# Peptides against a protein of PDB entry 4XPM: the designs that were tried, part 143

Target 1, 160 residues: chain A of PDB entry 4XPM
Amino acid sequence: VMLHSKNVKGFLENTLKPYDLHSVDFKTSSLQSSMIITATNGGILSYATSNNDVPKNSINEINSVNNLKMMSLLIKDKWSEDENDTEEQHSNSCYPVEIDSFKTKIYTYEMEDLHTCVAQIPNSDLLLLFIAEGSFPYGLLVIKIERAMRELTDLFGYKL
Target 2, 67 residues: chain B of PDB entry 4XPM
Amino acid sequence: DIKGTIAFDTHGNVIESTGVGSQRIEDIGDLSKVTLDAEGFAQVQGDSLLVHLYKRNDITLAVYTSA

## One batch from the design tools (peptide; made by RFdiffusion4, then SolubleMPNN)

Design b2_p23_2_s1 (from b2_p23_2, 14 letters changed)
Fold by OpenDDE base, seed 3:
Structure b2_p23_2_s1 (fold): chain B 160 residues (1-160), chain C 67 residues (1-67), chain A 23 residues (1-23)
Amino acid sequence: as target 1 above (160 residues)
Amino acid sequence: as target 2 above (67 residues)
Amino acid sequence: SELDKFIQEGLEAIKAHQAKLAA
């Protein structure tokens, strides 16, 4: 299995799109960030951000990337802890799910004023991570990330 | 006549909210305990609003109306 | 979307149920 950087990047960019319902007057903001990170080290393999108004190689871009790195590491650490904690796996912030007979868990985490959601890509060393504003409902975030993972079957079982 | 809506999952987490529903997220705790009829419906009188409940596929939709 | 479809169906179902009870 090979990660195709451009394809993954494009996929993540698409996940940033807001959720727009038409049956009722409801539309979310775009995700702040969408990332694939390593479950082992929390390293960012690919990412997309809704804030694209930062010049490349600028100090602001560096700070933004560093912030993503920090958040990724923190979330990975929390995820790792929860994966080794039976009690946390039975909390309302944990959603056991099954995709095509592959089992994984979706976790929601409050990170300061942000709503985050993370899930291990089934049987892989990779995590899919969504970061949204606090106004983004957790229930919808879970649905969003589950549906996104269904499009990443090529990464199921991916080992570093 | 719809004043707002809330959709929530079995974990009590919001999926969507509109109108007055956005201001009544705390109702989910009580609404999740309401016994639904065989068709998945219920009505709950609360404050000046009537809450209509419909649940299917582990998602509950609450619709707030004036009557 | 699937969720949007659910919401729409739910709204319609609630309306129908309410009308049924009022009849």
Scores: peptide ipSAE 0.705, ipTM 0.943, DockQ to the pose 0.869
Fold by OpenDDE base, seed 2:
Formats: C-alpha cells, sequence, structure tokens
Structure b2_p23_2_s1 (fold): chain B 160 residues (1-160), chain C 67 residues (1-67), chain A 23 residues (1-23)
C-alpha cells in the first residue's frame, strides 16, 4: 500500500468543511487543520489548513507550518503516553471505536484554546489529527474523525 | 416552543447545542444520570424550562421547552 | 447526515411521546 500524497491531501482538505446540521440551528466553523502524522515521531505526512489567506513563502506561512509541526509533535507525545496509560484510556477523553472489525481509539486534547482530536488509523503507524477552534464540540469532533477514518480503509495496516 | 437543544454522547461531551441549551452545557452532568423509560424518553423539570430527553444509539438529545 | 437524521428523528419522537402522554 502506497500513500498517495495528492489523494490524501484532497481528503484532508475535505475534512476541513464545517459540520452543518439542518435539523437544528447549528453549524460549526471549519477545522483549523487536518493532518496525517506518523505515530513514531509525529512527523507530518500530509496536512490541510483552512487559513489560505497567508501568502505563500511568507513569514506567516512559515510560522504557521512550524506551529503545526509543534502541535503534531506534542499531540503525538500525549497520544503515546495515553496509549501506555490504562487510566487515560478509560477517561472521558478516550473513545474506543471499531471500524470494520478494526479497533482504534480517539483521543480529545485541549491545546491552548483549541480543540483537537487524534486517532490511530487502525493497525497502522499513522495518526489522523483534527484541530479546531474551541467552539467545536468535542463530541462532534469525535464523530467527525470517526466518520473520516471510515474513508481511509486503504491506510489500515499501513506501516512505515 | 423549543427554546434550545443539547446533544451529547455517553462521555458527556457535547455534540451540538442551540438556544438556551448552549448556555446550559453544565446540565449534561445531571441529564446523563436521568433514568429513561423503556422507549428511551424522560422529562426533567429544570429551573423554568422542561427538558425532554431522548436517547438512542448512545446519543442523548435534550430539548428545552417552556412546557 | 446520520447525525442530522438522528436529531430530526429525536425531535419528532419527543413530540410524539409528549402528545401520547397528554392524550
Amino acid sequence: as target 1 above (160 residues)
Amino acid sequence: as target 2 above (67 residues)
Amino acid sequence: SELDKFIQEGLEAIKAHQAKLAA
């Protein structure tokens, strides 16, 4: 199985879209960022961001990318710790889920004023990471990432 | 008649909130402890509003009404 | 979405349940 960067990039871009409920007057903001990172080092394999107003190659873009790298590393570290912590796996910030008989866990993490969630792509060396504003409810964020992972079956079992 | 809503999961985390529900996220703690009937319904009087509960598939919907 | 469907279903179910109790 190969990681096709263009296809993954497009997928991640689509995940940025707001969640719009029509049954009630509720609509979220777009995700700030969506990433696939390595579970080993927190390295970014692919990412998408909603902030496209930053000029390319500008200092602001560089800072933004650097910030993503830092956040991804921090979240990977937290995830790694939690994966080795039974207590954390039983907290309300951990959602054991099963996708097509594959088991994984979704974790929610507060990162400064941002709401984030991360999940290991089942049986893989990859993590899917969503970063949203603090107004994005955690429960919905979990649903969103769970549904997104169902579209990444080609990456199930991916090893670096 | 609906003054607001809250939808929350079994972890007590918000899925969505509208209206007065957005201002009463703290109610989830108590609402999650309410015993539902066999069909998954309950009603709880909360302050000046009545809260209607419906749970199915591990999601609870709370609807705030005046009556 | 599935969630939207749930919410709509729930809203209707609550209405129906309340009507049933009031009858």
Scores: peptide ipSAE 0.678, ipTM 0.933, DockQ to the pose 0.833
Fold by OpenDDE base, seed 4:
Structure b2_p23_2_s1 (fold): chain B 160 residues (1-160), chain C 67 residues (1-67), chain A 23 residues (1-23)
Amino acid sequence: as target 1 above (160 residues)
Amino acid sequence: as target 2 above (67 residues)
Amino acid sequence: SELDKFIQEGLEAIKAHQAKLAA
């Protein structure tokens, strides 16, 4: 399986879009960030961010990228710990799910004032990671990431 | 006459909230314990508002009305 | 979306249920 950077980047950018319901007056903010990272080291393979008004090569851009790297590593570490902790897997922050007969888990983590959600792409060495504002409800974030993973079947079973 | 809504999952996490529902997230704890009828409905009187419940596929919708 | 569909379904179902009880 090959990772095509442009295709993955476009996918992640699409996940940033806000969730807009029409049956009721409800609309979220855009996701702050969406990433695919390695489960082994938390390295970022691809990412998208809604903060695109930062000048290229500016200190602000560097800070934002560094922040993403830090968050990805921290979340990977938390995920890794929880994957080895039966009690944590039974908390309300863990959602066991099945996609096309493949099992995975969705974890929600509060990172400072942000709401984050991470899930291992089924049978892969990859994690899908969403970072949203605190106003983005966790239940919806879980639904969003589950639906997104259903579109990543090409990455199922991907090994580094 | 809908004053607000809350949708929540089996983990007690919010999926969406509108109107007065956004100010009553703490109600989820009690609402999740309400026994639903055979069709998945229930009504709960809460202060001056009536809460209508509908649950299907592990998602509960709570609708707040004045009556 | 599926969620929006569910919410809409729920709203309509609640209305229908109320009408049934009132009848």
Scores: peptide ipSAE 0.703, ipTM 0.942, DockQ to the pose 0.842
Fold by OpenDDE base, seed 1:
Structure b2_p23_2_s1 (fold): chain B 160 residues (1-160), chain C 67 residues (1-67), chain A 23 residues (1-23)
Amino acid sequence: as target 1 above (160 residues)
Amino acid sequence: as target 2 above (67 residues)
Amino acid sequence: SELDKFIQEGLEAIKAHQAKLAA
């Protein structure tokens, strides 16, 4: 199994879109970032950000990417710790889910003033990570990432 | 007559909020403890608002009204 | 979406339940 970089990038970009509750007057902001990272080292395999206007190879781009790298590592570490903590797996920040008979867990983490959500792609060495503003409800993040992960079945079982 | 809403899951995390509900997220702790009737409904008198509760499929909807 | 559907149904259900109690 191989990752298709362009397709994954496009997929992640699509996940950035706001969640619009049409039945009520409520719409989230866009995700700040969406990433596929390694569960082993927190390395970024692919990412998308809301601010695509940053010039390529600019210092601002470098800083933003570096920030994403830092965030991915921090969240990976938190995720790793929680995966080895029974209490954390039963906390209000953990959502066990099943997709086509594949089980995984969705975790929510407060990172400074940001709302983050991470989930291991079933049976894989990969994590899907969403970073949003604090105004983005955790429950919606969970729903969003679950639905997104259902579109990544080709990555189920992916090993590095 | 609806002043706001909050939808939250069994973990107490907000799924959506509107109106005054967006300013009453802290109510979830207490609302989650309310005993619902056989049909999944309840009413709770708040400070100045009445909160209507409806729960189905592990999601609770709280609707804030004046009466 | 499923969530939208739930919220809409919930709003209507609460409305109906309230009316029932008032009747």
Scores: peptide ipSAE 0.474, ipTM 0.622, DockQ to the pose 0.794

Design b2_p23_2_s2 (from b2_p23_2, 11 letters changed)
Fold by OpenDDE base, seed 2:
Structure b2_p23_2_s2 (fold): chain B 160 residues (1-160), chain C 67 residues (1-67), chain A 23 residues (1-23)
Amino acid sequence: as target 1 above (160 residues)
Amino acid sequence: as target 2 above (67 residues)
Amino acid sequence: SELDEFIKEGLEKIEERLAKLKA
């Protein structure tokens, strides 16, 4: 059963939470954005952002959304290129993972001064994308997104 | 020639991992038992990779290299 | 962040140590 769009939105909003290391006095910032996008065109199917102070229909909102669209497209392009490049798949920025016998790869990308992490939802036409500040360690992003994908099993194998 | 890294705390919890380190989280159990020198360093030979350890305060960094 | 700085420090220290051993 497919998750409803509102449920996905809520899920993404929850992923915005900081990564809190309880054993040490260290906690990341919140993610700036969390998105599910299409692997084909980089279109945003659902998203959440930490900045909720933007007025509706304002120029700032338009710019914010457009920025997300731009980043999603760029990251999709990078991802697509890497998926077709064996060397990139063996780089230290690519993390093969297996979730419930489903295989996927997690990629980390530097976008300007932001740290991003993207992964194809296993066997689907969808990508999960996290955007964080540069202070967010890539390793923690990878762990975060892997754990998040474990909660999206209903989307495994989803085709557009 | 770094193949990956793992940073972990005194409880063995992962703080950060990169590259092959992300796939070797289970190594923390063994790495945490390694005796470090006075400067907080150690080297331990793994299967095909050499692991370099550096600990400062309560955080340990493991760096995986081919040699 | 402090963590990033530590990681950077550690990498540098390890590389320095490695260089010493190689020499």
Scores: peptide ipSAE 0.304, ipTM 0.519, DockQ to the pose 0.180
Fold by OpenDDE base, seed 3:
Structure b2_p23_2_s2 (fold): chain B 160 residues (1-160), chain C 67 residues (1-67), chain A 23 residues (1-23)
Amino acid sequence: as target 1 above (160 residues)
Amino acid sequence: as target 2 above (67 residues)
Amino acid sequence: SELDEFIKEGLEKIEERLAKLKA
């Protein structure tokens, strides 16, 4: 299976959109970032960010990209540790899920003032990572990433 | 008469909150322990508000009312 | 949205119960 960067980028951009509940007066903010990263090294294969106002090649852009790299690595490390920790896999921050008979886990992590969630794309060397503001409910974030994962079946089993 | 709402999952994590519910997130711990009837409903008296619960498919909705 | 429909359903059902309690 080949990663098609353009298609993945567009997909990630769509995941940034806020969730609007029409039954009640509730709407989330947009995700700050959405990424596909490697489970091995935490390297970013593709990403989207809602911060589109940063000028290209600016110091702020470089800093923002570097921040994403750091966060992706940190979250990958936490994920790796939790995957080898039975207790953490049974915490309220771990959501075992099954998609089309493929099993994976969704983890939620608080990163400073941000809410994040990450999940291994089933049977792959890839992780899907969402980063949101602290006001974004964790439970809804989990639902969002699970639904997004269902749209990434082409990446199931992807090995580096 | 609805003063607010909270929706939360089986892990106790918030899905959404409105009104006074946004200030009562700490109630989830106790609300999650409430026994629901066969139709997934329960009522719990809070300090000054009545909490109505409805659960289906692993999601619980709590609605806060004055009575 | 499935979640939105659930919340709508729950609100309606709870309101129905409220009406019964106040009757």
Scores: peptide ipSAE 0.364, ipTM 0.713, DockQ to the pose 0.780
Fold by OpenDDE base, seed 5:
Structure b2_p23_2_s2 (fold): chain B 160 residues (1-160), chain C 67 residues (1-67), chain A 23 residues (1-23)
Amino acid sequence: as target 1 above (160 residues)
Amino acid sequence: as target 2 above (67 residues)
Amino acid sequence: SELDEFIKEGLEKIEERLAKLKA
């Protein structure tokens, strides 16, 4: 089954759900945002946000969308820089991973008080981006995005 | 009794923390250097708490106890 | 989840070691 825009949107919405452990008393907040953006320009192809209390067509909605656009662009730029920086690729903020024999990297970035995580969908022009509160630990965020990316095999190799 | 936990990855980043572990994130630096036995275990004496370590598949679990 | 299963496993094994330590 091919991932259409609506299917991708629903997938991203599902990634917003908090991570709840049962073995210990640990539960995260929901992700603030989950996005698929272009690696070329940081353009948002699909997104989901946990802030659904904003009325439609309001100035607040416009501002929130604009904020997402700003963040996606900034993270894309940082990602692009790191992809051309050997030192950054060996930092604790970079996780080389392999999914079904496809190699990619997961990066963690602090953005103001937010914890973000971004990864290139293998062999594609697309990035998967998670934005969470500062209380969301980076190690778990990495695990979360890796597992999510494993379900996006239909997008592997996607070119714009 | 367990006073808290920390789970962390090979990059030293937190996966989860509970109880006193949430206040001991700084311990990860030292805990990551501890030599584990053949079964992936170790015990480290902290300041008033004992830390039990278990590592498997690149994830380390630290459990803080009073003894 | 796989992570939760790991944590559970670790807790159980550490509890065993803790029991040995106190014995």
Scores: peptide ipSAE 0.687, ipTM 0.940, DockQ to the pose 0.793
Fold by OpenDDE base, seed 1:
Structure b2_p23_2_s2 (fold): chain B 160 residues (1-160), chain C 67 residues (1-67), chain A 23 residues (1-23)
Amino acid sequence: as target 1 above (160 residues)
Amino acid sequence: as target 2 above (67 residues)
Amino acid sequence: SELDEFIKEGLEKIEERLAKLKA
C-alpha cells in the first residue's frame, strides 16, 4: 500500500517528537523540521515543522516555508557533492547503512547552529531530511533517521 | 554510584550523555580505542573517575563512577 | 526503544561488574 500525502505528512510530524530515554535521564528537544525532498533539485514534497504556532497563510508561514526551501536546497547540494566524493563518503559524517538488503547513506551536516541529517530513501529519487537544534547529538540523529527510513519501505524505489 | 554516562557510535558521535559524561565528551576519542574483553567490557581510569565500558552492536556505553 | 533497551542492558551488566569490583 502506497503512502498518501496525508499519511506522509503525519509520518513526518511523528518524527518531530523528542527522543526520550528512560534507562538514563536523557531527553532531546523536538526536531525543528522533517522533510521529504527530491534528490534531483531539492524540491520539498512533504514537510513537518515544530513551529506550529504560525498562522496559516501569514507572512510568517511564508517565510518559514521559504527558509525550509533554502535549507532543503543547500543540503541537497551538499549531499549531491558528497555522493560524488569518495573521501566524503568515508568521513565520520557518512554512515553507510543497509535496510532490508537496500543500501543507502546517512549524512550529517552542521548548518550554522543546527544539526541536520539527510539520507536517500533506498533506490529512490527522494531524500529524508531532519533538522534539529545543536543540542541534538549526531549519533542519536543518525539512529533516528535510520529507524524512520525503515518505516518508509513504500517509498523504496520511488522514481520521479 | 554512577556519576554520568556517554553512549557513542563507531564514528565517535554522541548518542546520549548524562551527568559528568556531558562534560567529558572529549573522552570519546580515547575510549573508542580501548580494547574490550570477550563480553564487550572494559574498565579505564579516566581523570578522577573510573570509566566502565560496554559495547554491543556498534554502540559503546560508558559509565562514570567514583570507584 | 531498541536504544533504550541496549542502554538498560549495558547498565545492568556494568552494575554487575561494578559489584564484582567492590567485592
Scores: peptide ipSAE 0.688, ipTM 0.941, DockQ to the pose 0.791

Design b2_p23_2_s3 (from b2_p23_2, 13 letters changed)
Fold by OpenDDE base, seed 4:
Structure b2_p23_2_s3 (fold): chain B 160 residues (1-160), chain C 67 residues (1-67), chain A 23 residues (1-23)
Amino acid sequence: as target 1 above (160 residues)
Amino acid sequence: as target 2 above (67 residues)
Amino acid sequence: SELDKFIAEGLKKIAEHAAKLAA
């Protein structure tokens, strides 16, 4: 299986969009970031951010990427811990899901004032990670990431 | 006559909302404290709407109706 | 999705339960 960088990047950019509820009275903000990272080391394979007003190759871009790397690593570590903790796997912050007979788990994590959720792409070495503001409900993040993973079937079983 | 819905988890996180439910997310705090019957149901009279509750597997569905 | 199924089921059950109480 080949990871197509351009296609994945575009996909992640689309995930940044607010969750569209049936009611016009409630609408979430856009995601701050959306990433595909490695489950082993938390390395970023692809990412998208809502803040695209930064010149490429600028120091500001580098700093922003570094922040993403930090968060990615932290979340990966928490995910890894939970994957090895039966109690955490049964907590209210863990959502077992099944996509086309493939099982995975979605975890929600509060990172300072941010709301995040992460899920292992089924049978892969990859994690999908959403980072949103605190105003983004965790439950909606869970649904959002689940639906997003349904569009990543090409990455199911992807090994590094 | 359903006017709206809210689905929320045990942490009070809204999972999904529709209609008037989208404007009443703050109700989750109170709704989560309601004692359900053996079948997982309850009814709570609100300001102008009746709220029907159903909980199963740690997910609660609140349905707002006019009666 | 499972959530959609839950919501659909819940709506149905709530309606049925309400009908029983009203009867």
Scores: peptide ipSAE 0.438, ipTM 0.567, DockQ to the pose 0.364
Fold by OpenDDE base, seed 2:
Structure b2_p23_2_s3 (fold): chain B 160 residues (1-160), chain C 67 residues (1-67), chain A 23 residues (1-23)
Amino acid sequence: as target 1 above (160 residues)
Amino acid sequence: as target 2 above (67 residues)
Amino acid sequence: SELDKFIAEGLKKIAEHAAKLAA
């Protein structure tokens, strides 16, 4: 299976869209960032960000990317620890899910003032990571990332 | 008259919140302990608002009303 | 979405339940 950068980038960009509950007057903010990272090293394979006002190749962009790298690594570390901790896997921050008979777990992490959630793409060496503002409800993040992973079936079982 | 809502899961995590519910996320701890009737309903009087609870499929909806 | 359906259902059922109890 090949990882098509452009296709993945476009997918991640689409995940940035806010969650809109039409049944009630509620709409989240857009995700700050959406990433596919390696489960091994936390390396970013692809990412999208809602901050489109940063000039390309600017210092601000570099800082933004560096921040994403830091966040990615931190989340990967937390995820790795939790995957090796039975207690954490049964905490309120872990959501076991099954997608087309593939099992995975969705973890939510508070990072500073941000709400994040991460999930291993089933049977793969890849993690899908959403970063949102603190106003984004964790439950909706979980639903959002689960539904997003359902569109990444081609990456199920992907090994580095 | 609905003043707000909170939907939360069995983990106590917020799924969605609207209106005054957005300011009462802390209520989930207490609301999760409320015993529901056989049909999954309960009412809890809190300060000036009445909280209506409905739970189905491990999701709980709390609706805040004036009466 | 399923969440929307749940919320809509819940709102409806809560209203009905409240009305029934008030009657």
Scores: peptide ipSAE 0.424, ipTM 0.671, DockQ to the pose 0.785
Fold by OpenDDE base, seed 3:
Structure b2_p23_2_s3 (fold): chain B 160 residues (1-160), chain C 67 residues (1-67), chain A 23 residues (1-23)
Amino acid sequence: as target 1 above (160 residues)
Amino acid sequence: as target 2 above (67 residues)
Amino acid sequence: SELDKFIAEGLKKIAEHAAKLAA
């Protein structure tokens, strides 16, 4: 199985869309960022951001990318710690889920004023990471990321 | 689009708030008096916002929407 | 958190209820 950068990028861009409840006029904000990162080092393999108006190669873009790298690493580290901590796996910030008989866990983390959630793509060396504003309810983030992972079955079992 | 939310308990204490809900804490007094249907739902038309109410297990969720 | 779960499910139920009323 090969990761196709263009296809993955397009997928992540689609995950940025707000959580929309069509039966009522209820819709969240867009995600700030959506990323696939390595579980080993927290390196970003692919990412999408909602603010695409930043000029390329600008100082602001560099700072934005650097910030994503930092957050990715921090969340990866916290995830790694929690995966090795039985108590943390039973906290209210951990959501065990099963997708097509594959088991994984979704974790929610407060990062300054941002709401984040991360989940290991089942049996893979990859993590899916969503970053949203603080107004985005964690429960909806969890639902969103679970549904997104159901579309990433091709990456299940992916090893670096 | 969602405009905001408030979650409050039976004592009227704010448990969580977002968006315009954070600026509408005073609404809890009136919202707590709203008669809910048998399934714990209600809708209250406010100024320019519609408030959707749902109560379960002593917690009430108020969702502010434009319609 | 349990609160977040409540909020998520509450949103769903509100949506479902509204849909029933509109039907």
Scores: peptide ipSAE 0.412, ipTM 0.587, DockQ to the pose 0.236
Fold by OpenDDE base, seed 5:
Structure b2_p23_2_s3 (fold): chain B 160 residues (1-160), chain C 67 residues (1-67), chain A 23 residues (1-23)
Amino acid sequence: as target 1 above (160 residues)
Amino acid sequence: as target 2 above (67 residues)
Amino acid sequence: SELDKFIAEGLKKIAEHAAKLAA
């Protein structure tokens, strides 16, 4: 199995779109970031951000990328800890799901004032990570990431 | 008679909503204060709709009905 | 998913509970 970075990035860019709740008044903001990271080291394999107005090669761009790296590592570490903690897997921040007979768990984490959601792509060494504003309900993030993972079946079982 | 639903967690985060429930997200604040019976149920009359509540494992389901 | 199962279960139980109260 080969990961095509351009194809994956395009997919992640689509996940940035707001969650429109049945064409009613309630609509979320766009995701700040969407990433696929390694479960082993938290390294970013691909990412998309909603704010592309940052000048290239600027200090602000470097800082933004570094911030994503930091957040991905922190979330990976917390995910790893929770995967080894039975009690955490039974908390209201853990959502077991099954996609085509493949089981995985979705975790929600508060990071500063941001709402994050992470899930292991079934049987893989990869994590899908969403970062949103604090106004984005966690439950909607969970639904959003579950639906997104259903489109990543080619990555199921992917090993580094 | 179901007009809509809302599912939310103990922090008031919307998990899923349908129908009129999608327009009543602000009701979570009041619904979260409702005392449930021993089986995890309650009914609350609001506006022209009756809200049925069921809670299990820190998730609350609110069902809006006309009666 | 577990959420879908919960919602389905809740809808059923709410209907049953409402019927009991009406009886």
Scores: peptide ipSAE 0.437, ipTM 0.626, DockQ to the pose 0.282

